# Peptides against a protein of PDB entry 4Y8H: the designs that were tried, part 31

Target 1, 222 residues: chain A of PDB entry 4Y8H
Amino acid sequence: TTIVGVKFNNGVVIAADTRSTQGPIVADKNCAKLHRISPKIWCAGAGTAADTEAVTQLIGSNIELHSLYTSREPRVVSALQMLKQHLFKYQGHIGAYLIVAGVDPTGSHLFSIHAHGSTDVGYYLSLGSGSLAAMAVLESHWKQDLTKEEAIKLASDAIQAGIWNDLGSGSNVDVCVMEIGKDAEYLRNYLTPNVREEKQKSYKFPRGTTAVLKESIVNICD

## One batch from the design tools (peptide; made by RFdiffusion4, then SolubleMPNN)

Design b2_p13_7_s3 (from b2_p13_7, 6 letters changed)
Fold by OpenDDE base, seed 4:
Structure b2_p13_7_s3 (fold): chain B 222 residues (1-222), chain A 13 residues (1-13)
Amino acid sequence: as target 1 above (222 residues)
Amino acid sequence: SVPPPHLATVDAV
């Protein structure tokens, strides 16, 4: 996995690759790693796929209830606090590593959370097995006062660094843009740099294409 | 056994 977050002048962008793995197996070539906690608060997940999905849904539900109870728009720091307390309670056994970002009445926010419940803050962040490849791009090209377009490009370039250099990352780039005063813009498959060309040859052969020279039926139960 | 679906991390879980 490669996940990133980048702050810009009027908001925050998060991005992710779309590979899921089971050891050496690619389980899904186009999984969704961006999750909605609330309309204007999204996260990107690395770790156990089920844990990232379940924890974000749980906190998303509690944030909605909290918003209704308080008659206030959800805050990113509230989601952060709920997530970190939940993860800390389980002492790292919930395998969720999250970049949490959003806009709220207090502004734009970008945080990361590790499975043991530690949290970081920054103008740019990366997590996952591709995080070092992504961070090399971020450290090289990040500047203050990024535009929306510059931040989307920087985030997508950082994800591509993971796609090309990390075995755990691959396929496509998903993006979510959260700008102050606007709805969140979820850009599923914003980049699809790994579209495979049509195979020149079909390997579907009719039954009997390979002659059976000998057949033996062995009972494996004595 | 095949591990569960994973979104690979640097940290060993």
Scores: peptide ipSAE 0.297, ipTM 0.822, DockQ to the pose 0.293
Fold by OpenDDE base, seed 1:
Structure b2_p13_7_s3 (fold): chain B 222 residues (1-222), chain A 13 residues (1-13)
Amino acid sequence: as target 1 above (222 residues)
Amino acid sequence: SVPPPHLATVDAV
């Protein structure tokens, strides 16, 4: 997995690759690693696929209830706190590594969470097996006061570094843009750089192409 | 047994 988050002048972008693996096997070539916690709070997940999905759904549900109870828009720091406390409680047994990002009435936020419940903050972050490939791009090209377009490009370039260089990453780039004062923009398959050209010929031969050379019927009853 | 679907991490062996 390669997941990234990048802050820009008026919001935050997260991006992910779309490969799921089972050891040496590609389990899914186009899985979704971006999860909605709330309308304006999204996360990218690495680790156990079921755990990343389940924990984000659980916290998403609790954030919705909290929002209704408080009559307030959900805050990224509330989601962060709920996630970290939950993950810490399970002592790293829930294999979720998350980049959590969003916009709320306090501004734009970008955090990471590890399975043991530690949290980091940054203007740019990467996680997953492709994180070093992504970070090489981020460290080379990140600057203060990025535009939305520059941040989307930087995030997608960082994910592509994972796609090309990390065995655990592959296929497509998914993006979610969370800009202050706007709805979240989920860009599923924003880039599809691994589309194979249509095969020029089919190996589906007509029936009867292989001749039957010999047949024998054996009775197995006495 | 085949491991469950995983989104590989740096800590994932």
Scores: peptide ipSAE 0.271, ipTM 0.799, DockQ to the pose 0.277
Fold by OpenDDE base, seed 3:
Structure b2_p13_7_s3 (fold): chain B 222 residues (1-222), chain A 13 residues (1-13)
Amino acid sequence: as target 1 above (222 residues)
Amino acid sequence: SVPPPHLATVDAV
């Protein structure tokens, strides 16, 4: 997995690759690693696929109830605190490694969370097996005061570094843009750089290509 | 047994 987050002048972007693995096996070539916690709070997940999906759905449900109870739009720091406390309670047995990002009435936010419940803050972050390949791109090209378009490009270039150089990463780039004063823009398969060309040869031979030399019917039931 | 589906991490020992 390669997941990234990048802050820009008026919001935050997160991006992910689309490979799922089972040891050396590619289990899914086009899985979704971006999850909605609330309309304007999204996360990217690495680790156990079921745990990343289940924990984000659980916190998403509790954030909705909290928003209704308080009559307020949900805050990214509330989602962060709920995720942290839940993951810490399970002492790393829930295999969720998350980049959490969003916009709320206090501004734009970007955080990371590890399975034991530690949290980090930054203007750019990467997680997963492709995190070092992504971070090499981020460290080389990140600057202050990025535009939306520059941040989307930087995030997608960082995911591509994971796709090309990390065995655990592959296929496509998914993006979610959260800009202040706008709806979240979820761009499923924003880039599809691994479209396979048509196979040069079919092994579907005409029926009868292999001659039947002998046929026999044997009754096995007495 | 084949492990469950993973989204690979660096720390997956």
Scores: peptide ipSAE 0.283, ipTM 0.810, DockQ to the pose 0.272
Fold by OpenDDE base, seed 5:
Structure b2_p13_7_s3 (fold): chain B 222 residues (1-222), chain A 13 residues (1-13)
Amino acid sequence: as target 1 above (222 residues)
Amino acid sequence: SVPPPHLATVDAV
């Protein structure tokens, strides 16, 4: 997995690759790693696929209930706190590594969470097996005061670094843009750089292409 | 046992 988050002047972007694996096997070439916690709060997940989905849905439900009860828009820090407390309670046994981002009445936010419940803050973040490949791009090209377009490009370039260089990452780039004063823009398969060309040849040969050189029938009854 | 579907992390590489 390669997941990233990048803050820009008026919001935050998160992005992910679309490969799921089972050891050396590609289990899914186009899985969705971006999850909606609330309309304006999204996360990207690495780790156990079921745990990332389940924990984000659980916190998403609790955030909705909390929002209704308090008559307040959901805050990214509330989602962060609920996630970290839940993960910490399970001592890393819930295999969720998350980049959590969003916009709320207090502004734009970007955080990361590890399975043991530690949290980080930054203007740019990467997680997953492709995180070092992504971080090499981020460290090379990140600047203060990014535009929306620059941040989308930087995030997508960082995910592509994972796609090309990390065995655990692959296929497509998904993006979610959360800009202050706008609805979240979920860009499923924003880039599809691994579309295979049409096969030039078929390996289906006619029957009889390989000649039978010898046949023998052996009776194995005594 | 077959491992569950995983979104690989640095620690799992």
Scores: peptide ipSAE 0.254, ipTM 0.791, DockQ to the pose 0.312

Design b2_p13_7_s4 (from b2_p13_7, 6 letters changed)
Fold by OpenDDE base, seed 3:
Structure b2_p13_7_s4 (fold): chain B 222 residues (1-222), chain A 13 residues (1-13)
Amino acid sequence: as target 1 above (222 residues)
Amino acid sequence: FQPPAYLNSVDAV
């Protein structure tokens, strides 16, 4: 997995690759690693696929209830606190590694969370097996006061570095843009750089290519 | 038994 977050002048971008694995096997070529916690708070997940989805849904439900109770739009720091307390309670047995980002009435925010419940803050972050490949791009090209377009490009270039250089990453780039004063823009398959070419050969032979040499009916019931 | 699907992380224990 390669997941990234990048802050820009008026918001935050998160991005992810779309490969799921089972050891050396590609389990899914186009999985979704970006999850909605609330309309304007999204996360990217690495670790156990079921845990990342389940924990984000649980906290998303609790954030909705909290928003209704307080009559306020949900805050990214509230989601962060709920996630870290839940993960810490389970002592890393819930295998969720998250980049959490969003916009709220206090501004734009970007955080990371590890499975044991530690949290970090930054202007740019990467997690997953492709995190070093992504960070090489981020460290080379990140600057202060990025535009939205520059941040989307930087995030997508960082994910591509994971796609090309990390065995655990692959296929497509998903993006979510959270800009202050706008709805979140979820860009599923923003880039699809790995469309397979047409296969040179087909194994769909005409019926009758293999001759039937013998036919017999056997009664297997007494 | 199918092993769980992973979104591979560097910190995979």
Scores: peptide ipSAE 0.368, ipTM 0.849, DockQ to the pose 0.298
Fold by OpenDDE base, seed 2:
Structure b2_p13_7_s4 (fold): chain B 222 residues (1-222), chain A 13 residues (1-13)
Amino acid sequence: as target 1 above (222 residues)
Amino acid sequence: FQPPAYLNSVDAV
C-alpha cells in the first residue's frame, strides 16, 4: 500500500493506490483504500483491509451521532481522537494505519494514526509499504503554499512512486480532495496507468492439435 | 484457511 496526504492553501488532498495482497498474491487489483468518515472527513488506510474498513465505519457512525448530539459539524480532531483511543484500547491488534484528513469549521487538517494509537501531524504524510517511495517524491517536490492542482499532482506522483517501486502497491491512483467551503471531491481511479493491452492470441487450441506420434507400454514392476 | 486481505504496511504484522 501507498497512501499519502498533502495540505494545500485552501484544503487537503489524500490519495492511495488500489492493490490488495495476500502474501505474494494480488487479491484485488482495484480495491478502494479511501474511506468516508463524514462528508468532509476522509481517510486512507493501510494494514488489514477488514480492520481499516471496519474501524473507519465505526468511527464514522459515532461521529455522525456526535454531530447530531452537539448540533455541530464533525471535526477532524474528534475523528482522530476516537480512532486513536479505539486503536490504543486494542493494543495494535486492530491492524489499521490511517491518514485522516478533512475540512471543518476550524479549517483543514491532516493527521496519521498507527495501529497502537500513536498520532502524527504534518503538511505532507505517507504510510504503507510504499511510504518511503512516496516520501522521496514528497521531500523532493513539496513546497509551502501549494495550489489545489499542485497538491493533486504531488499526491498522485507520490502514489505512482509506490506503484512503480513497491511490491505491495499497484494499479491505479484514487484521490479525495477536501477544500474549505466546498463538497469533498472523490476521484475514483483518477489515474489508471496500468491498463493492459488486448491479448493478441488465444491459447485455446482444438483437441487433437498435438498429435500422438508414438505410444509404448513399459512394465516397471519386478 | 485463506489469509486475510492485506493493504501492505512497513510495520510487520
Scores: peptide ipSAE 0.375, ipTM 0.855, DockQ to the pose 0.324
Fold by OpenDDE base, seed 5:
Structure b2_p13_7_s4 (fold): chain B 222 residues (1-222), chain A 13 residues (1-13)
Amino acid sequence: as target 1 above (222 residues)
Amino acid sequence: FQPPAYLNSVDAV
């Protein structure tokens, strides 16, 4: 997995690759790693696929209830705290590594969470097996006061670094843009750089293509 | 038993 978050002048962007794995096997070539916690709060997940999905849905549900109870729009820090406390309770056994981002009445926010319940803050973040490949791009090209377009480009380039250089990452780039004063823009398969061309040949060979080289009759009974 | 699907992480064991 390669997941990234990048803050820009008026919001935050998160991006992810679309590969899931089972050991050496590609389990899904186009999985969705971006999850909606609330309309304007999204996360990207690495770790156990089921845990990332389940924990984000659980917190998303509780955030909605909290929002209704308080008559307030959901805050990213509330989601962060709820996720942190939940993950800490399970002492890293819930294998969720998250980049949490969003916009709320207090502004734009970008955080990361590890499975043991630690949290970090930054203007740019990467997680997953492709995080170092992504971070090499981020460290090389990140600047303050990014535009929306620059941030999307930077995030997508960082994900592509994971796609090309990390075995655990692959296929497509998904993006979610959360800009202050706008609806969240979820860009599923924003880039599809691995579309395979039509296969040049059919693998259906004529019958008899595989010649019988030898035959032997073996008596199995003594 | 199917092995779980992973979104591979460097810090996930």
Scores: peptide ipSAE 0.370, ipTM 0.852, DockQ to the pose 0.334
Fold by OpenDDE base, seed 4:
Structure b2_p13_7_s4 (fold): chain B 222 residues (1-222), chain A 13 residues (1-13)
Amino acid sequence: as target 1 above (222 residues)
Amino acid sequence: FQPPAYLNSVDAV
């Protein structure tokens, strides 16, 4: 997995690759790693796929209830706090590593959370097995006062670094843009750089192309 | 038994 978050002048962008793995096996070439906690608070997940989905849904539900109870729009720091307390309670056994981002009445925010419940803050963040590949791009090209377009490009370039260089990352780039005063923009498959070219040859052969040389039936009950 | 699907992380053992 490669997941990133990048703050820009008027909001925050998160991005992710779309590979899921089971050991050496690619389980899904186009999974969704971006999750909605609330309309304007999204996260990207690494770790156990089920845990990332389940924990974000749980906190999303609790955030909605909290929002209704308090008559306030959800805050990213509230989601962060709920997530970290939940993860800490389970001492890293819930394998969720999250980049949490969003916009709320207090502004734009970008955080990361590890499975043991630690949290980080930054203007740009990366997590997952591709995090170092992504961070190399981020460190090289990040600047203050990014535009939305520059931040989307930077985030997508960082994800691509993971796609090309990390075994655990692959296929496509998903993006979510959270700009102050706007609805969140979820860009599923924003980039699809791994579309397979058309096969040069058809491998449909006439029946009988491969001859059966010998057949034997063995009774294993004798 | 299929192993769980992972979104591979450097910290995920």
Scores: peptide ipSAE 0.378, ipTM 0.852, DockQ to the pose 0.332

## One batch from the design tools (peptide; made by RFdiffusion4, then SolubleMPNN)

Design b2_p14_4_s1 (from b2_p14_4, 10 letters changed)
Fold by OpenDDE base, seed 2:
Structure b2_p14_4_s1 (fold): chain B 222 residues (1-222), chain A 14 residues (1-14)
Amino acid sequence: as target 1 above (222 residues)
Amino acid sequence: EEEAAAFAALPILV
């Protein structure tokens, strides 16, 4: 997996690749790694697929209840705190590595969370097996005061570095843009750089296409 | 067969 987050002047973007794996096998070529916690708070998940999905759904449900109880819009720091406390309780046995981003009444936020419940803050972040490939792009091209379009490009270029260089990453780029004062924009398959060409020929030959040239029976019992 | 069974026991990673 390659997941990234990038802050821009008026919000935050997250992006992910779409490969899931089972050892050396590609399990799904077009899985979704971007999860909605609330309308304006999204996360990207790396690690165990079931754990990333289940923990984000659980915290999403509890954030909705908290929002209703407090009569307040959900805050990214509330989601961060709930996620980290849950993951810490399970001592890293819940295999979720998350980039959490969003917009709330306090502004735009970007955080990362590791399976043991540690958290980081940054203007750009990467996680997953492709994180070093993504970070090489981020460190080379990140600047302050990014526009929305520059941040989407930077995030998608960083995911592509994972797609091309990491075995755990592949297929497509998904993007979610969270801008202050707007609805979240979920761009499923924003880039599809791995469309396979049509097979030029059929590999089905009629029976008997290869002639039997010789046959011999050998006794292998003494 | 054993190799296919070993793959079925691995977690799906993202």
Scores: peptide ipSAE 0.447, ipTM 0.758, DockQ to the pose 0.739; fails the geometry check
Fold by OpenDDE base, seed 5:
Structure b2_p14_4_s1 (fold): chain B 222 residues (1-222), chain A 14 residues (1-14)
Amino acid sequence: as target 1 above (222 residues)
Amino acid sequence: EEEAAAFAALPILV
């Protein structure tokens, strides 16, 4: 997996690759790793697929209840704290590594969470097996005061570095843009750089293409 | 059976 988050002047973008793996096998070529916690708070997940999905749904549900109870829009720091406390309680046994981002009445936010419940803050972040490939791009091209378009490009270039160089990453780039004063823009398959061309030849050969070289009848019954 | 069980025991990673 390669997941990234990038802050820009008026919001935050998160992006992910779309490969899931089961050991050496590609389980899904086009999985969704971007999860909605609330309308304007999204996360990208790396680690165990079931844990990333289940923990984000659990916190998403509790954030909605909390929002209704408090009569307030959900805050990214509330989601961060709930995720952190939940993951810490399970001492890293819940294999969720998350980039949590969003916009709320306090502004735009970008955080990371590790399975043991540690959290980081940054203007750009990467997680997953492709995180070093992504970080090489981020460190080379990140600047302050990015535009929305520059941040989407930087995030997508960083995910592509994971797609091309990390075995755990592949297929497509998904993007979610959370801009202050706008709805979240979920760009499923924003880039599809691995579309396979039409197969030049049919692999259905005529019967008899493989010649029988030898035939022997062996009686194996006594 | 063991290979199928070993394959089924591998977590789906993202």
Scores: peptide ipSAE 0.439, ipTM 0.753, DockQ to the pose 0.737; fails the geometry check
Fold by OpenDDE base, seed 1:
Structure b2_p14_4_s1 (fold): chain B 222 residues (1-222), chain A 14 residues (1-14)
Amino acid sequence: as target 1 above (222 residues)
Amino acid sequence: EEEAAAFAALPILV
């Protein structure tokens, strides 16, 4: 997996590749690694697919309840704290590595969370097996005061570095843009650089191409 | 059989 987050002047973008693996096998070529915690708070997940999905749904549900009880829009730091405390309670046995990003009444936020419940903050972050390939792009091209378009490009270029160089990463780029004062923009398959060309020939031969060389009827009742 | 069982026991990673 390659997941990234990039802050820009008026918000935050997260992006992910779309490969899932099961040992040496590609389990899914086009899985979704971007999860909605709330309308304006999204995360990207690396690690165990079931754990990333389940923990983000659990925290998403509790964030919705918390929002209703407080009569307030959800905050990224509330999601961060709930995820952190949950993951720490399970001592890294929940295999979720998350980039959590969003916009709330306090501004735009970008955090990472590791399975043991440690948390980081940054203007750009990468996680997963492709994180070094992504970070090489981020460190080379990140600057302060990125525009929305520059941040989407930087995030997608960083994911492509994972797609091309990491065995655990592949297929497509998914993007989610969270801009202050707007709805979240989920761009499923924003890039599809691995579309296979049309097959030039078919292995579907005409019926009867395989000759029957011999036929025999055997009675199985004595 | 063992390879198929080992494959089925591996978690899906993202």
Scores: peptide ipSAE 0.444, ipTM 0.757, DockQ to the pose 0.847; fails the geometry check
Fold by OpenDDE base, seed 3:
Structure b2_p14_4_s1 (fold): chain B 222 residues (1-222), chain A 14 residues (1-14)
Amino acid sequence: as target 1 above (222 residues)
Amino acid sequence: EEEAAAFAALPILV
């Protein structure tokens, strides 16, 4: 997996690749790694697929209840605190590594969370097996005061570095843009750089290519 | 059988 987050002048962008694996096997070529916690708070997940999905849904439900109880829009720091306390309680046995980002009444935020419940803050972040490939792009091209378009490009270029150089990453780029004063923009398959070409040969042979040499009916029940 | 059981026991990673 390669996941990234990048802050820009008026918001935050997160991006992910779309490969899932089971050891050396590609399990899914186009999985979704961007999860909605609330309308304006999204996360990208790396680690165990079931744990990333289940933990983000659980905290998403609790954030909705908290928002209703407080009569306030949910804050990214509230989601961060709920996630870290949950993960810490399970001592890293819940294999969720998250980049959490969003916009709220206090502004735009970007955080990371590790499975043991540690948390980091940054203007740009990467996690997963492709994180070093992504970070090489981020360190080379990140600057202060990025525009929305520059941040989307930087995030997508960093995910592509994971797609091309990390065995655990592949296929497509998903993006979610969270800008202050706007709805979240979820861009599923924002880039599809790995469309397979048409196969040069077909294995569809005419009927009768393999001759039937013998037919017999055997009763298996007495 | 053992290889199929070992494959089924591997978690899906993202």
Scores: peptide ipSAE 0.448, ipTM 0.760, DockQ to the pose 0.827; fails the geometry check

Design b2_p14_4_s2 (from b2_p14_4, 8 letters changed)
Fold by OpenDDE base, seed 3:
Structure b2_p14_4_s2 (fold): chain B 222 residues (1-222), chain A 14 residues (1-14)
Amino acid sequence: as target 1 above (222 residues)
Amino acid sequence: EEELAAFAALPVLV
């Protein structure tokens, strides 16, 4: 997995690759790694697929209840604290590694969370097996005061570095843009750089290519 | 059988 987050002048972008694996096997070529916690708070997940999905849904449900109870829009720091406390309670046995980002009445935010419940803050972040490939791009091209378009490009270039150089990453780039004063823009398959060409040969042989040499009826009942 | 059981025991990672 390669997941990234990048802050820009008026918001935050997160991006992910779309490969899932089971050991040496590609399980899914186009899985979704971007999860909605609330309308304007999204996360990218690395680690165990079931744990990343289940923990983000659980916290998303509790954030909705908290928003109704407080009569306030959800805050990214509230989601961060709830995720951290839940993951820490399970001592890293819930295999969720998250980049959490969003916009709220206090501004734009970007955080990371590890499975043991540690959290980091940054203007740009990467996690997953492709994180070093992504970070090489981020460290080379990140600058202060990025535009929305520059941040989307930087995030997508960083995910592509994971797609090309990390065995655990592949296929497509998904993006979610959270800008202050706008709705979240979820761009599923924003880039599809790995469309497979048509196979040079078909395995569809004419009927009768393999002749029937013998037929026999065997009774399997006593 | 053993290879199928080993495959079924591997978690899906993202």
Scores: peptide ipSAE 0.454, ipTM 0.765, DockQ to the pose 0.825; fails the geometry check
Fold by OpenDDE base, seed 2:
Structure b2_p14_4_s2 (fold): chain B 222 residues (1-222), chain A 14 residues (1-14)
Amino acid sequence: as target 1 above (222 residues)
Amino acid sequence: EEELAAFAALPVLV
């Protein structure tokens, strides 16, 4: 997996690749790694697919209840704290590595969370097996005061570095843009750089296409 | 067969 987050002047973007794996096997070529915690708070997940989905759904449900109880819009720091405390309770046995981003009444936020419950803050972040490939692009091209369009490009270029250089990453780029004062923009398959060429010929031949040139019976019993 | 069964037992990673 390659997941990234990038802050821009008026919000935050997250992006992910779309490969899932089971050891050397590609399980899904077009999985979704961007999860909605609330309308304006989204998460990108790396690690165990079931754990990333289940923990984000659990915290999403608890954030909705908390929002209703407090009569307040959900805050990214509340989601961060709930995720951190839950993951820490399970001592890294819940295999979720998350980039949590969003907009709330306090502004735009970008955080990362590791499976043991540690958290980081930054203007740009990467996680997953492709994180070093993504970070090489981020460190080379990140600047202060990015526009929305520059941040989407930077995030998608960083995911493509994972797609091309990491075995655990592949297929497509998904993007979610969270801008202050707007609805979240979820861009499923924003880039599809791995469309397979059409097969030029059929590989199904009639029986008997390969002639038997010689047959011999060998006794292998003494 | 056993190696394929072992791969089927691996968790799905993302």
Scores: peptide ipSAE 0.453, ipTM 0.764, DockQ to the pose 0.710; fails the geometry check
Fold by OpenDDE base, seed 5:
Structure b2_p14_4_s2 (fold): chain B 222 residues (1-222), chain A 14 residues (1-14)
Amino acid sequence: as target 1 above (222 residues)
Amino acid sequence: EEELAAFAALPVLV
């Protein structure tokens, strides 16, 4: 997995690759790793697929209830706190590594969470097996005061570094853009750089293509 | 069966 988050001047972008794996096997070529916690708060997940999905749904449900009880829009820091406390309670046994991002009445936010419940803050972040490939791109091209377009490009270039160089990452780039004063833009398959061309030849050969080199009839009954 | 079970025992990673 390669997941990234990048802050820009008026919001935050998160991006992910679309490969899931089971050891050496590609389980899904086009899985969704971007999860909605609330309309304007999204996360990218790495680690155990079931844990990333289940924990984000659980916190998403509790954030909705909290929003109704408080008569307030959900805050990214509330989601962060609920996620970290839940993960810390399970001492890293819930294999969720998350980049949590969003916009709320307090502004735009970008955080990371590790399975043991530690949290980081940054202007750019990467997690997953492709995180070093992504971080090499981020460290080379990140600057202050990114535009929306520059941040989407930087995030997608960082995910592509994971797609091309990390065995755990592959296929497509998914993007979610959260800009202040706008709805979240979920760009499923924003880039599809691994579309296979049409097969140049049929692999169904006519009968008789393989010659019979030798035939022998053996009586197996004594 | 055991080899198929070993592959089934690996978690799906993302």
Scores: peptide ipSAE 0.441, ipTM 0.757, DockQ to the pose 0.759; fails the geometry check
Fold by OpenDDE base, seed 1:
Structure b2_p14_4_s2 (fold): chain B 222 residues (1-222), chain A 14 residues (1-14)
Amino acid sequence: as target 1 above (222 residues)
Amino acid sequence: EEELAAFAALPVLV
């Protein structure tokens, strides 16, 4: 997996690749690694697919209940705190590594969470097996005061570095843009750089291409 | 068969 987050002047973007693996096998070519915690709070997950999905759904449900109870829009720091306390309780046995990002009444936020419940803050972050490939792009091209378009490009270029160089990463780039004062923009398959060309020939031969050399009927009741 | 069963027992990683 390659997941990234990049802050820009008026919000935050997260991006992910779309490969899942089971050892040497590509399990899914186009899995979704961007999860909605709330309408304006999204996360990208690396690690165990089931754990990333389950923990983000659990916290998403509890954030909705908390929002209703407090009569307030969900805050990224509330999701961060709930996620880290849950992961810490399980001592790293829940294999979820998350980039959590969003917009709330306090502004735009970008955090990372590790499976043991540690948390980091940054203007740009990468996680997963492709994180070093992504970070090489981020460190080379990140600047302060990025535009929305520059941040989407930087995030997508960083994910592509993972797609091309990391065995655990591949296929497509998914993007989610969270801008202050707007709805979240989920761009599923924002880039599809691995579309296979049309097959030049078919292995579907005419019926009867393989000759029957011998046929025999055996009665099994004798 | 055993190798295929071992691969099926691996968690899906993202």
Scores: peptide ipSAE 0.451, ipTM 0.763, DockQ to the pose 0.845; fails the geometry check

